# Ledger of designs, part 31: peptides against a protein of PDB entry 7VSI

Target 1, 32 residues: chain A of PDB entry 7VSI
Amino acid sequence: EDISEDPSWARVVNLNALLMMAVAVFLWGFYA

## One batch from the design tools (peptide; made by RFdiffusion4, then SolubleMPNN)

Design b2_p18_5_s2 (from b2_p18_5, 14 letters changed)
Fold by OpenDDE base, seed 5:
Structure b2_p18_5_s2 (fold): chain B 32 residues (1-32), chain A 18 residues (1-18)
Amino acid sequence: as target 1 above (32 residues)
Amino acid sequence: SIDALLEELFRMILEVLN
């Protein structure tokens, strides 16, 4: 089984990871 | 600051998309 990432889908996953991190940081900044 | 955080976030997004 080839588990190597497709370059286009890798970008989509990376963007979603960045967005989740941004939301977490903004929530932390708002409530802290 | 929030401005510096947003600037860094946008830089990272553009770096991933480029």
Scores: peptide ipSAE 0.062, ipTM 0.563, DockQ to the pose 0.583
Fold by OpenDDE base, seed 1:
Structure b2_p18_5_s2 (fold): chain B 32 residues (1-32), chain A 18 residues (1-18)
Amino acid sequence: as target 1 above (32 residues)
Amino acid sequence: SIDALLEELFRMILEVLN
């Protein structure tokens, strides 16, 4: 089975990762 | 600073979107 990323889903995952990082940074900035 | 981190994060977001 090919384990290569589908380009469209790779983008969705990357965007979600960036959103999660943004939330983490804001929480860190607010509480730390 | 958090401002610099936020700026870098926005740059990364724009890089992924474009």
Scores: peptide ipSAE 0.065, ipTM 0.567, DockQ to the pose 0.743
Fold by OpenDDE base, seed 2:
Structure b2_p18_5_s2 (fold): chain B 32 residues (1-32), chain A 18 residues (1-18)
Amino acid sequence: as target 1 above (32 residues)
Amino acid sequence: SIDALLEELFRMILEVLN
């Protein structure tokens, strides 16, 4: 399928997304 | 509540890891 995700890369991307969200929350908590 | 938000967060983490 043209837009199908490789499951291993999908997991890496999703973990990085979660990490970025965690960083954003900590920055929010630190500066706000 | 904060407890409910944490539970939801952990659910999302587990969903990604599994």
Scores: peptide ipSAE 0.050, ipTM 0.518, DockQ to the pose 0.537
Fold by OpenDDE base, seed 3:
Structure b2_p18_5_s2 (fold): chain B 32 residues (1-32), chain A 18 residues (1-18)
Amino acid sequence: as target 1 above (32 residues)
Amino acid sequence: SIDALLEELFRMILEVLN
């Protein structure tokens, strides 16, 4: 079976990673 | 500034989307 990354899902995952990093930084900046 | 940080964040998001 091919385990190569699907380009469309890779884009979705990368976007969610960036959004989660931004949320984490904003929470840290506000509450710590 | 917060405005500059948000602008840079949005640029990174657009780079991932395009």
Scores: peptide ipSAE 0.058, ipTM 0.555, DockQ to the pose 0.487

Design b2_p18_5_s3 (from b2_p18_5, 16 letters changed)
Fold by OpenDDE base, seed 4:
Structure b2_p18_5_s3 (fold): chain B 32 residues (1-32), chain A 18 residues (1-18)
Amino acid sequence: as target 1 above (32 residues)
Amino acid sequence: SVDALLEELFRMMLEVLN
């Protein structure tokens, strides 16, 4: 089985990663 | 420093986008 990343789902995952990083920055900015 | 941490954060963001 090929474990290569599907391009369409790669975009979804990457966008969610960016959103999570944004949330982390806001939490860091508020609590640190 | 905070600036160094921000630089590292932005680098990681750009790494995801590229």
Scores: peptide ipSAE 0.059, ipTM 0.551, DockQ to the pose 0.387
Fold by OpenDDE base, seed 3:
Structure b2_p18_5_s3 (fold): chain B 32 residues (1-32), chain A 18 residues (1-18)
Amino acid sequence: as target 1 above (32 residues)
Amino acid sequence: SVDALLEELFRMMLEVLN
């Protein structure tokens, strides 16, 4: 069985990953 | 340094976008 990512869900996950990285930078910049 | 951390952050962002 192929375990490759579904392209549509891959895009959703990648966008959320970018958003989480942006939030992490803001939190780090403000509190550290 | 902060610059090194930003460089690593951008690397991770590019990895996700690729």
Scores: peptide ipSAE 0.060, ipTM 0.552, DockQ to the pose 0.363
Fold by OpenDDE base, seed 1:
Structure b2_p18_5_s3 (fold): chain B 32 residues (1-32), chain A 18 residues (1-18)
Amino acid sequence: as target 1 above (32 residues)
Amino acid sequence: SVDALLEELFRMMLEVLN
């Protein structure tokens, strides 16, 4: 691959992405 | 629709987990 991703940091980023998506869904559900 | 967007969001989350 031309670009490689560190699997440890990939996990941290992915978990933060999941957390942000969950928060976004709750905010969306609350205000929409 | 809102429901379709929510479904797509859940698909994205599951895609990250798997």
Scores: peptide ipSAE 0.062, ipTM 0.561, DockQ to the pose 0.347
Fold by OpenDDE base, seed 5:
Structure b2_p18_5_s3 (fold): chain B 32 residues (1-32), chain A 18 residues (1-18)
Amino acid sequence: as target 1 above (32 residues)
Amino acid sequence: SVDALLEELFRMMLEVLN
């Protein structure tokens, strides 16, 4: 099967990954 | 160290953006 990513959804996933990383850093900075 | 972990995290972020 050709498992190719749709470019628009790939961008959505990447942006969500960045948001999750940023939230993790802020939570770390707040509680640690 | 915390600084080393943050540096690695930022590298991962930049890798996603590129």
Scores: peptide ipSAE 0.061, ipTM 0.557, DockQ to the pose 0.386

Design b2_p18_5_s4 (from b2_p18_5, 15 letters changed)
Fold by OpenDDE base, seed 5:
Structure b2_p18_5_s4 (fold): chain B 32 residues (1-32), chain A 18 residues (1-18)
Amino acid sequence: as target 1 above (32 residues)
Amino acid sequence: TVDALLAALFAMILAVLN
């Protein structure tokens, strides 16, 4: 069973992770 | 402060891209 990431979906997941982290930082900056 | 938030954001970017 191959558990390696598909390179295209790995990129999509990593970009979404970055976007969520950026949103979290901005929410922290605005509300905290 | 904005500078501290920006530093944290850049650190997270580098962590994901590395």
Scores: peptide ipSAE 0.196, ipTM 0.728, DockQ to the pose 0.375
Fold by OpenDDE base, seed 1:
Structure b2_p18_5_s4 (fold): chain B 32 residues (1-32), chain A 18 residues (1-18)
Amino acid sequence: as target 1 above (32 residues)
Amino acid sequence: TVDALLAALFAMILAVLN
C-alpha cells in the first residue's frame, strides 16, 4: 500500500504545524 | 526581542513552505 502523503491532508497537517510553531514562538517570547 | 521572534516565525514559515 502506498504510504505517501495525501496532498489535502498534508496541507491540513502543515497548517496545523505552522500554527503550533507560531504559538510556541509567542509563548517563548512571553515566558523566556 | 520582537524582531527576533518575527524573524524566527518568518524562518519557520519559509522552512515549511520550502
Scores: peptide ipSAE 0.194, ipTM 0.727, DockQ to the pose 0.373
Fold by OpenDDE base, seed 3:
Structure b2_p18_5_s4 (fold): chain B 32 residues (1-32), chain A 18 residues (1-18)
Amino acid sequence: as target 1 above (32 residues)
Amino acid sequence: TVDALLAALFAMILAVLN
């Protein structure tokens, strides 16, 4: 498929997404 | 509260892993 996701980069992107979400939750908890 | 933050964090983890 022309838009198929490379499994190795998919994992890297997902891990970065988790890191960003964790930081966002703690910032939300501190300021909200 | 800390419990609410933890619940939100776990919900996000589960959402990404599924």
Scores: peptide ipSAE 0.196, ipTM 0.729, DockQ to the pose 0.348
Fold by OpenDDE base, seed 4:
Structure b2_p18_5_s4 (fold): chain B 32 residues (1-32), chain A 18 residues (1-18)
Amino acid sequence: as target 1 above (32 residues)
Amino acid sequence: TVDALLAALFAMILAVLN
């Protein structure tokens, strides 16, 4: 099995990770 | 500081876009 990341899906995952980080920062800014 | 964390966040955004 090839476990290497497909470059297109890697970008999708990275963008979703950044979205989640942005949401977390806004939640931190609002509640902390 | 919040300023340093914001700078780090923007750096990570730029790193992912490249």
Scores: peptide ipSAE 0.182, ipTM 0.704, DockQ to the pose 0.714

Design b2_p18_6_s1 (from b2_p18_6, 14 letters changed)
Fold by OpenDDE base, seed 5:
Structure b2_p18_6_s1 (fold): chain B 32 residues (1-32), chain A 18 residues (1-18)
Amino acid sequence: as target 1 above (32 residues)
Amino acid sequence: SIQALLEAIFAMMLAILS
């Protein structure tokens, strides 16, 4: 079974990861 | 701080559930 990433979905996941990190940093900055 | 770290983790959970 091939578990390699589909290139299109890999891009979507990577963009979402960046957005999650940005939101995390903003909440850290606001509530720290 | 621990509070700040928890806020960051919460943000990630919200992103996953949205």
Scores: peptide ipSAE 0.128, ipTM 0.674, DockQ to the pose 0.074
Fold by OpenDDE base, seed 4:
Structure b2_p18_6_s1 (fold): chain B 32 residues (1-32), chain A 18 residues (1-18)
Amino acid sequence: as target 1 above (32 residues)
Amino acid sequence: SIQALLEAIFAMMLAILS
């Protein structure tokens, strides 16, 4: 089975990861 | 340093977007 990432979907996942990190940082800034 | 950390984060962002 080929589990290598599709380049286009890899970028989508990475961008969503960055958005999640940004949200986490803003929550940290708000509550800390 | 904070500056070095920011530079690393932005470099990773640019690498993902490239």
Scores: peptide ipSAE 0.095, ipTM 0.578, DockQ to the pose 0.471
Fold by OpenDDE base, seed 2:
Order: C-alpha cells, then sequence, then structure tokens
Structure b2_p18_6_s1 (fold): chain B 32 residues (1-32), chain A 18 residues (1-18)
C-alpha cells in the first residue's frame, strides 16, 4: 500500500508538532 | 538547565502516550 501521508492527518500531525514544540519551550522557560 | 530539558522531554513523552 502507498505510505504517502494523508493530507488531513498530515495537518493534524503538523499542528500537534507545533503545539508540542510550544509546550516544550514554555516548560523549558518556566523551570529553567 | 538539564532539569528543564528533562521536563520538556518528559512532557513530550507523556503527550505521545496520552
Amino acid sequence: as target 1 above (32 residues)
Amino acid sequence: SIQALLEAIFAMMLAILS
């Protein structure tokens, strides 16, 4: 089967990646 | 700090598992 990204799920994953990056930065900043 | 880095990594792990 084709392993290419489904566009809808790609968007969901990208949004979650950005949110996780933001949370990681805030945790770094808060506890540093 | 290392503490802050570990906190961020742990939070990401928790996010993946939740």
Scores: peptide ipSAE 0.117, ipTM 0.668, DockQ to the pose 0.071
Fold by OpenDDE base, seed 3:
Structure b2_p18_6_s1 (fold): chain B 32 residues (1-32), chain A 18 residues (1-18)
Amino acid sequence: as target 1 above (32 residues)
Amino acid sequence: SIQALLEAIFAMMLAILS
């Protein structure tokens, strides 16, 4: 069975990871 | 702060569940 990443979904996951990290940093920066 | 850390964790969970 092929477990290689689909290139299109890999981009979606990576972009969502970056957005999630940005939100986390803003919350930390605002309330810390 | 601990509050800020918790808020960041919740934001991550909401992003994953969306």
Scores: peptide ipSAE 0.124, ipTM 0.671, DockQ to the pose 0.075

Design b2_p18_6_s2 (from b2_p18_6, 15 letters changed)
Fold by OpenDDE base, seed 2:
Structure b2_p18_6_s2 (fold): chain B 32 residues (1-32), chain A 18 residues (1-18)
Amino acid sequence: as target 1 above (32 residues)
Amino acid sequence: TVAELLRAIFAMMLAVLA
């Protein structure tokens, strides 16, 4: 099975990963 | 605590999906 990433979906996933990391840092900043 | 960690993870999920 080919598990290579589609470049367009890879970008969407990476942007969502960055958004989740930003939210995590904000929550850490407010509650830790 | 473990409970605080779980609440933080859940809050992160909701914050992204809201």
Scores: peptide ipSAE 0.078, ipTM 0.623, DockQ to the pose 0.056
Fold by OpenDDE base, seed 1:
Structure b2_p18_6_s2 (fold): chain B 32 residues (1-32), chain A 18 residues (1-18)
Amino acid sequence: as target 1 above (32 residues)
Amino acid sequence: TVAELLRAIFAMMLAVLA
């Protein structure tokens, strides 16, 4: 219970994580 | 290299925050 996530904030964090991963892949593709 | 990794991390941070 102490470290349980609020489902709305969990979704926001997960979507931001996916956006960061997409940006990382594109930057790797163009600059690595 | 470490320098390339740092460059990539900073570029990612700027791309997300800009």
Scores: peptide ipSAE 0.084, ipTM 0.635, DockQ to the pose 0.058
Fold by OpenDDE base, seed 3:
Structure b2_p18_6_s2 (fold): chain B 32 residues (1-32), chain A 18 residues (1-18)
Amino acid sequence: as target 1 above (32 residues)
Amino acid sequence: TVAELLRAIFAMMLAVLA
């Protein structure tokens, strides 16, 4: 079974990770 | 507190899904 990362899904996951980090920084900046 | 941590996690999830 090929366990290589699908390039299209890799991009989706990376974009979601960046959005999560941006939201975390916003909440830290506003409420901390 | 644990409650505050959970609230923060849920807020982050909702903000990303909005």
Scores: peptide ipSAE 0.078, ipTM 0.622, DockQ to the pose 0.056
Fold by OpenDDE base, seed 4:
Structure b2_p18_6_s2 (fold): chain B 32 residues (1-32), chain A 18 residues (1-18)
Amino acid sequence: as target 1 above (32 residues)
Amino acid sequence: TVAELLRAIFAMMLAVLA
């Protein structure tokens, strides 16, 4: 089974991961 | 508590996905 990432989708996933991390840090900063 | 930590993680997940 080929589990290698498509380079275009890998970039989209990485950008969404960074966005989620930023939101998590903001929520932590305001409510924790 | 562990329960409060998990609740916070789920709340953050919902905040991103909503």
Scores: peptide ipSAE 0.074, ipTM 0.606, DockQ to the pose 0.054

Design b2_p18_6_s3 (from b2_p18_6, 14 letters changed)
Fold by OpenDDE base, seed 1:
Structure b2_p18_6_s3 (fold): chain B 32 residues (1-32), chain A 18 residues (1-18)
Amino acid sequence: as target 1 above (32 residues)
Amino acid sequence: VVSDLLAAILAMMLEVLA
C-alpha cells in the first residue's frame, strides 16, 4: 500500500506539531 | 511521575485542540 502523506494533511499535522513543540518548550521554560 | 507526565501531555494536546 502507498503510505505517502496527503499534502494538505501533512501541512496540518506539521503545523500542529510545531504548536505542540512550542507549548512543550514554554512549559519546560516555566517549570524547569 | 508517570501520571504527571501523562497529565502534561494531555494538557498540551488540549491547549492546541481547544
Scores: peptide ipSAE 0.055, ipTM 0.550, DockQ to the pose 0.058
Fold by OpenDDE base, seed 4:
Formats: C-alpha cells, structure tokens, sequence
Structure b2_p18_6_s3 (fold): chain B 32 residues (1-32), chain A 18 residues (1-18)
C-alpha cells in the first residue's frame, strides 16, 4: 500500500500545522 | 531556558487536549 501523501490533504495538514505552531507560540508568549 | 521550554511543551499539550 502506498504511504505517500495525497497533495490536497498534504496542504490541509501543512496549513493546520502552521496554525498550531502559531497558537503554540502565542501560548508560550503569554504563559512562559 | 529549560523551564520556558517545558512550559511551551505543556501549553502545546493542553492546546491539543482542549
């Protein structure tokens, strides 16, 4: 079975990853 | 520095669990 990423879902995952990293940085900034 | 990194890791964990 192929484990390579579907390009459209790869984009969705990458955008969510960037969003989560931004939120994490804000949380670090406010609470650390 | 270490405490700051731990706080960031904990914040990320809480972010995922919330």
Amino acid sequence: as target 1 above (32 residues)
Amino acid sequence: VVSDLLAAILAMMLEVLA
Scores: peptide ipSAE 0.064, ipTM 0.591, DockQ to the pose 0.060
Fold by OpenDDE base, seed 5:
Structure b2_p18_6_s3 (fold): chain B 32 residues (1-32), chain A 18 residues (1-18)
Amino acid sequence: as target 1 above (32 residues)
Amino acid sequence: VVSDLLAAILAMMLEVLA
């Protein structure tokens, strides 16, 4: 059994992670 | 404090998903 990521879904998740981190930084800058 | 931080993380997640 292999737990390696599917390359297509890995790409989608990575892009969403980057978007989420960008939003987090902007919220930090706005409220802190 | 911990609940406030978790709420903030939740808000960020919902902001991306909405």
Scores: peptide ipSAE 0.056, ipTM 0.550, DockQ to the pose 0.056
Fold by OpenDDE base, seed 3:
Structure b2_p18_6_s3 (fold): chain B 32 residues (1-32), chain A 18 residues (1-18)
Amino acid sequence: as target 1 above (32 residues)
Amino acid sequence: VVSDLLAAILAMMLEVLA
């Protein structure tokens, strides 16, 4: 299927998503 | 309030990408 995720890039995206969420929580903790 | 929250989310995204 053409829209299926490549497993290697899926991991890269997921790791970046986790990093983004962690930074967002720290920014929320600092400013809220 | 909603616009402030959206602005804050955008700011957080820009902070990560900077």
Scores: peptide ipSAE 0.055, ipTM 0.559, DockQ to the pose 0.054

Design b2_p18_6_s4 (from b2_p18_6, 14 letters changed)
Fold by OpenDDE base, seed 4:
Structure b2_p18_6_s4 (fold): chain B 32 residues (1-32), chain A 18 residues (1-18)
Amino acid sequence: as target 1 above (32 residues)
Amino acid sequence: TVLALLRAILAMILAILS
């Protein structure tokens, strides 16, 4: 079975990864 | 430095949206 990323879902995953990184940076800045 | 960080973030957003 092919495990290549679907281009549309790859974009969704990347956007969510960016969002998670932004949240992590804000939490780090606030609590550290 | 702040400007460089903002440019890097913008570049990442644009790369994802390309």
Scores: peptide ipSAE 0.070, ipTM 0.558, DockQ to the pose 0.463
Fold by OpenDDE base, seed 3:
Structure b2_p18_6_s4 (fold): chain B 32 residues (1-32), chain A 18 residues (1-18)
Amino acid sequence: as target 1 above (32 residues)
Amino acid sequence: TVLALLRAILAMILAILS
């Protein structure tokens, strides 16, 4: 089976990854 | 700095949208 990423879903996953990293940075900046 | 962090976030957004 083909395991290549669908371009539209790849972008959705990347945006969610960026969102999670932003949340982590804000929590680190506030509590650390 | 805060400005450097904001620029880095902007760069990541632009990279994903390209």
Scores: peptide ipSAE 0.081, ipTM 0.577, DockQ to the pose 0.615
Fold by OpenDDE base, seed 1:
Parts: structure tokens; sequence; C-alpha cells
Structure b2_p18_6_s4 (fold): chain B 32 residues (1-32), chain A 18 residues (1-18)
């Protein structure tokens, strides 16, 4: 069974991860 | 250091989009 990531969904997930990290950094900058 | 961080973030974005 191939559990390798679908390249399109991998990109979507990675972009969401990047977005969430950016939001976290902005919140850190705002509240720290 | 800020410039280095921005460059690293840009590199990550480019890696994701590659």
Amino acid sequence: as target 1 above (32 residues)
Amino acid sequence: TVLALLRAILAMILAILS
C-alpha cells in the first residue's frame, strides 16, 4: 500500500503549515 | 539576523512551491 503524499495535497498542507507559522509569529510579535 | 530569517523564510516558501 502506497502511503506517499499526493504532491498537490502535500503543497496545500505545507502552505497551510506556513500560514499557521506566520500567524503564530504575528501573534507572538503582537502579544510578546 | 532579520535579513537572514527573511531569506530562510523565502527559501522555505520556494522549496514548498518547487
Scores: peptide ipSAE 0.073, ipTM 0.563, DockQ to the pose 0.514
Fold by OpenDDE base, seed 2:
Structure b2_p18_6_s4 (fold): chain B 32 residues (1-32), chain A 18 residues (1-18)
Amino acid sequence: as target 1 above (32 residues)
Amino acid sequence: TVLALLRAILAMILAILS
């Protein structure tokens, strides 16, 4: 079974991960 | 440090878009 990432979905996942990190930093900045 | 963080974020965006 090949577990290699599809390049187009890898980009979508990475952008979503970056968005989630930005949201986390904004929450940290707002509540801390 | 804030400028370094902004540069790091920009670098990550550029790496993802490349």
Scores: peptide ipSAE 0.074, ipTM 0.566, DockQ to the pose 0.523

Design b2_p18_7_s1 (from b2_p18_7, 14 letters changed)
Fold by OpenDDE base, seed 2:
Parts: C-alpha cells; sequence; structure tokens
Structure b2_p18_7_s1 (fold): chain B 32 residues (1-32), chain A 18 residues (1-18)
C-alpha cells in the first residue's frame, strides 16, 4: 500500500504540531 | 532570546500556512 503523505493532510498535521509547540512553549514559560 | 524564539515560531507558522 502507498504510505506517501497526502499534502493537504500533511499541512493540517503540521499546523497542529506547531500549535502544540506553541502551547508547550507557553507552558514552559509559565512554569519555568 | 525569548523574543527571537517567538519570532522563529511565528515565521514557521507563516511558512506552514503559506
Amino acid sequence: as target 1 above (32 residues)
Amino acid sequence: LIDALLQALFQMMLEVLN
């Protein structure tokens, strides 16, 4: 089966990854 | 340092959106 990443879903995943990174940075900044 | 990190984060966000 082809496991190549769909470009549209890749963008959605990347956006969510960056949002999670932003949340992580804010949590780090708040508690550290 | 933090300002530069935030700027880098925003630039990455813009690159993903574009």
Scores: peptide ipSAE 0.064, ipTM 0.567, DockQ to the pose 0.677
Fold by OpenDDE base, seed 1:
Structure b2_p18_7_s1 (fold): chain B 32 residues (1-32), chain A 18 residues (1-18)
Amino acid sequence: as target 1 above (32 residues)
Amino acid sequence: LIDALLQALFQMMLEVLN
């Protein structure tokens, strides 16, 4: 309860995190 | 290493979607 995540916003943040990770992997694949 | 990281990424994708 103290700092628990709202399930809907948690999913939005997680989706954005996945998008960032995918971009990072593609950049890594391109430059490394 | 790359295969393991990609597998982990896909697992996280499945966890987020479900």
Scores: peptide ipSAE 0.064, ipTM 0.559, DockQ to the pose 0.695
Fold by OpenDDE base, seed 5:
Structure b2_p18_7_s1 (fold): chain B 32 residues (1-32), chain A 18 residues (1-18)
Amino acid sequence: as target 1 above (32 residues)
Amino acid sequence: LIDALLQALFQMMLEVLN
């Protein structure tokens, strides 16, 4: 079974991960 | 510190998009 990521969908997932990290940093900066 | 961290996140975003 080939478990290699499609490069287009890998980019979408990585972008969403970065956006979630940015949101987490903003919440940390505001509430902590 | 926060501005530097946000700048680093922005740079990583550009690297992912390009």
Scores: peptide ipSAE 0.068, ipTM 0.581, DockQ to the pose 0.745
Fold by OpenDDE base, seed 4:
Structure b2_p18_7_s1 (fold): chain B 32 residues (1-32), chain A 18 residues (1-18)
Amino acid sequence: as target 1 above (32 residues)
Amino acid sequence: LIDALLQALFQMMLEVLN
């Protein structure tokens, strides 16, 4: 069975990663 | 430096969206 990323789900995961990075930057900006 | 980093970040966002 191939474990290759589905292109549609890869985009969803990448968008969630960007949202998490944005949240991390806001938290860093607020507390640091 | 910061402007270049922000531009690189923006380009990565556009790459994900497109």
Scores: peptide ipSAE 0.052, ipTM 0.529, DockQ to the pose 0.500

Design b2_p18_7_s2 (from b2_p18_7, 14 letters changed)
Fold by OpenDDE base, seed 1:
Structure b2_p18_7_s2 (fold): chain B 32 residues (1-32), chain A 18 residues (1-18)
Amino acid sequence: as target 1 above (32 residues)
Amino acid sequence: TVAALLAALFALMLAVLN
């Protein structure tokens, strides 16, 4: 079974990672 | 600072989409 990333799902994961990093930066900026 | 942060996040979005 090949474990290579599907390009469409890779993009979804990368966008969610970017959103999570944005939220983390805002939380850091507000509380730290 | 907020505008610069938003611009950086927008640039990262474009990098992910390309």
Scores: peptide ipSAE 0.055, ipTM 0.562, DockQ to the pose 0.503
Fold by OpenDDE base, seed 5:
Structure b2_p18_7_s2 (fold): chain B 32 residues (1-32), chain A 18 residues (1-18)
Amino acid sequence: as target 1 above (32 residues)
Amino acid sequence: TVAALLAALFALMLAVLN
């Protein structure tokens, strides 16, 4: 089976990953 | 600073969108 990413969903996943990293940094900044 | 962090995150956003 082909495991290549759909280009549009790859972009959505990458944006969500970036947003999750931003949230993690803000939580760290607030609680640490 | 918060401004520098936001600028870096914005730059990463642009890199993902291009």
Scores: peptide ipSAE 0.056, ipTM 0.564, DockQ to the pose 0.586
Fold by OpenDDE base, seed 4:
Structure b2_p18_7_s2 (fold): chain B 32 residues (1-32), chain A 18 residues (1-18)
Amino acid sequence: as target 1 above (32 residues)
Amino acid sequence: TVAALLAALFALMLAVLN
């Protein structure tokens, strides 16, 4: 079994990670 | 500004998708 990332799903995961980081920064900026 | 932050996040999105 290969654990290498599928390039299309890697983009989806990276986009979701970016969106989560954006939400985290906004929450930090609002509540801290 | 908030607009500059949103523009930076959008630029990062384009970098991830490219």
Scores: peptide ipSAE 0.055, ipTM 0.558, DockQ to the pose 0.507
Fold by OpenDDE base, seed 3:
Structure b2_p18_7_s2 (fold): chain B 32 residues (1-32), chain A 18 residues (1-18)
Amino acid sequence: as target 1 above (32 residues)
Amino acid sequence: TVAALLAALFALMLAVLN
């Protein structure tokens, strides 16, 4: 079984991770 | 400050897309 990361899905996941981090910072700024 | 933070997030976006 190949567990290597597909380059196209890697980009999608990394972009979503960045967006989630941005949202988390704004939530922290609002509630903290 | 806000503009610098937005610019940093934009730079990170470009880094992810490359």
Scores: peptide ipSAE 0.052, ipTM 0.553, DockQ to the pose 0.484

Design b2_p18_7_s3 (from b2_p18_7, 14 letters changed)
Fold by OpenDDE base, seed 3:
Structure b2_p18_7_s3 (fold): chain B 32 residues (1-32), chain A 18 residues (1-18)
Amino acid sequence: as target 1 above (32 residues)
Amino acid sequence: TITALLQALFAMMLAVLN
């Protein structure tokens, strides 16, 4: 089976990962 | 600083969109 990422869905996943990183950085910046 | 955090987040956004 080909497990290669579709480029459009790869971008959607990367943007969601970026959103999670942004939330984590703001929580860290506020509480640490 | 908040400015430095926002700059880093903006840079990461541009890297993902590239």
Scores: peptide ipSAE 0.091, ipTM 0.626, DockQ to the pose 0.540
Fold by OpenDDE base, seed 5:
Structure b2_p18_7_s3 (fold): chain B 32 residues (1-32), chain A 18 residues (1-18)
Amino acid sequence: as target 1 above (32 residues)
Amino acid sequence: TITALLQALFAMMLAVLN
């Protein structure tokens, strides 16, 4: 089977990755 | 600044949506 990424789910995953990075930056900025 | 970081994150979000 080809492991080609579905473009709609790729966007969902990438958006979640960006949200996690944003949360990490806010936590660092607030607690460090 | 936090504003600059938020602006960069927002720009990355727009890039992902396109």
Scores: peptide ipSAE 0.097, ipTM 0.625, DockQ to the pose 0.620
Fold by OpenDDE base, seed 2:
Structure b2_p18_7_s3 (fold): chain B 32 residues (1-32), chain A 18 residues (1-18)
Amino acid sequence: as target 1 above (32 residues)
Amino acid sequence: TITALLQALFAMMLAVLN
Protein backbone atom coordinates (compact mmCIF):
# COMPACT_ATOMS: atom_id res chain seq x y z
CA GLU B 1 0.00 0.00 0.00
CA ASP B 2 1.23 3.50 -0.79
CA ILE B 3 1.52 5.44 2.49
CA SER B 4 2.71 8.62 0.75
CA GLU B 5 1.37 11.81 2.30
CA ASP B 6 -1.54 13.51 0.51
CA PRO B 7 -0.40 17.12 -0.21
CA SER B 8 -3.70 18.71 0.89
CA TRP B 9 -3.82 16.84 4.20
CA ALA B 10 -0.09 17.44 4.68
CA ARG B 11 -0.80 21.18 4.56
CA VAL B 12 -3.69 20.87 7.04
CA VAL B 13 -1.52 18.88 9.46
CA ASN B 14 1.39 21.31 9.09
CA LEU B 15 -0.89 24.31 9.70
CA ASN B 16 -2.27 22.65 12.83
CA ALA B 17 1.28 21.92 14.00
CA LEU B 18 2.18 25.57 13.43
CA LEU B 19 -0.91 26.74 15.35
CA MET B 20 0.00 24.47 18.26
CA MET B 21 3.53 25.92 18.26
CA ALA B 22 2.07 29.45 18.26
CA VAL B 23 -0.20 28.58 21.21
CA ALA B 24 2.78 27.11 23.07
CA VAL B 25 4.74 30.32 22.46
CA PHE B 26 1.83 32.44 23.71
CA LEU B 27 1.55 30.30 26.84
CA TRP B 28 5.29 30.63 27.38
CA GLY B 29 5.09 34.40 26.85
CA PHE B 30 2.16 34.77 29.23
CA TYR B 31 3.23 32.49 32.09
CA ALA B 32 7.03 32.74 31.93
CA THR A 1 14.42 37.93 21.73
CA ILE A 2 10.69 38.06 20.95
CA THR A 3 11.52 39.58 17.55
CA ALA A 4 13.76 36.66 16.60
CA LEU A 5 11.10 34.21 17.76
CA LEU A 6 8.39 35.95 15.71
CA GLN A 7 10.71 35.90 12.69
CA ALA A 8 11.23 32.16 13.13
CA LEU A 9 7.47 31.57 13.42
CA PHE A 10 6.85 33.68 10.32
CA ALA A 11 9.53 31.74 8.42
CA MET A 12 7.86 28.47 9.45
CA MET A 13 4.49 29.84 8.27
CA LEU A 14 5.97 30.65 4.85
CA ALA A 15 7.58 27.20 4.67
CA VAL A 16 4.21 25.53 5.36
CA LEU A 17 2.35 27.65 2.80
CA ASN A 18 4.83 26.71 0.04
Scores: peptide ipSAE 0.095, ipTM 0.619, DockQ to the pose 0.667
Fold by OpenDDE base, seed 4:
Structure b2_p18_7_s3 (fold): chain B 32 residues (1-32), chain A 18 residues (1-18)
Amino acid sequence: as target 1 above (32 residues)
Amino acid sequence: TITALLQALFAMMLAVLN
C-alpha cells in the first residue's frame, strides 16, 4: 500500500500548517 | 521582537515552498 504523500497536496497541508502557526503566534502575542 | 518573528515566519514560508 502506497502511503507516500502527493507533493502538491503535501505543499497545501504544509501551507495550512504555517497559517495555523501564524494565527497561534498572534493569539499568543495578544492574550499572553 | 516583531522583526525576528517576521524573519522566522518568512524563513518557514520559503522552506515549505522549496
Scores: peptide ipSAE 0.088, ipTM 0.613, DockQ to the pose 0.550

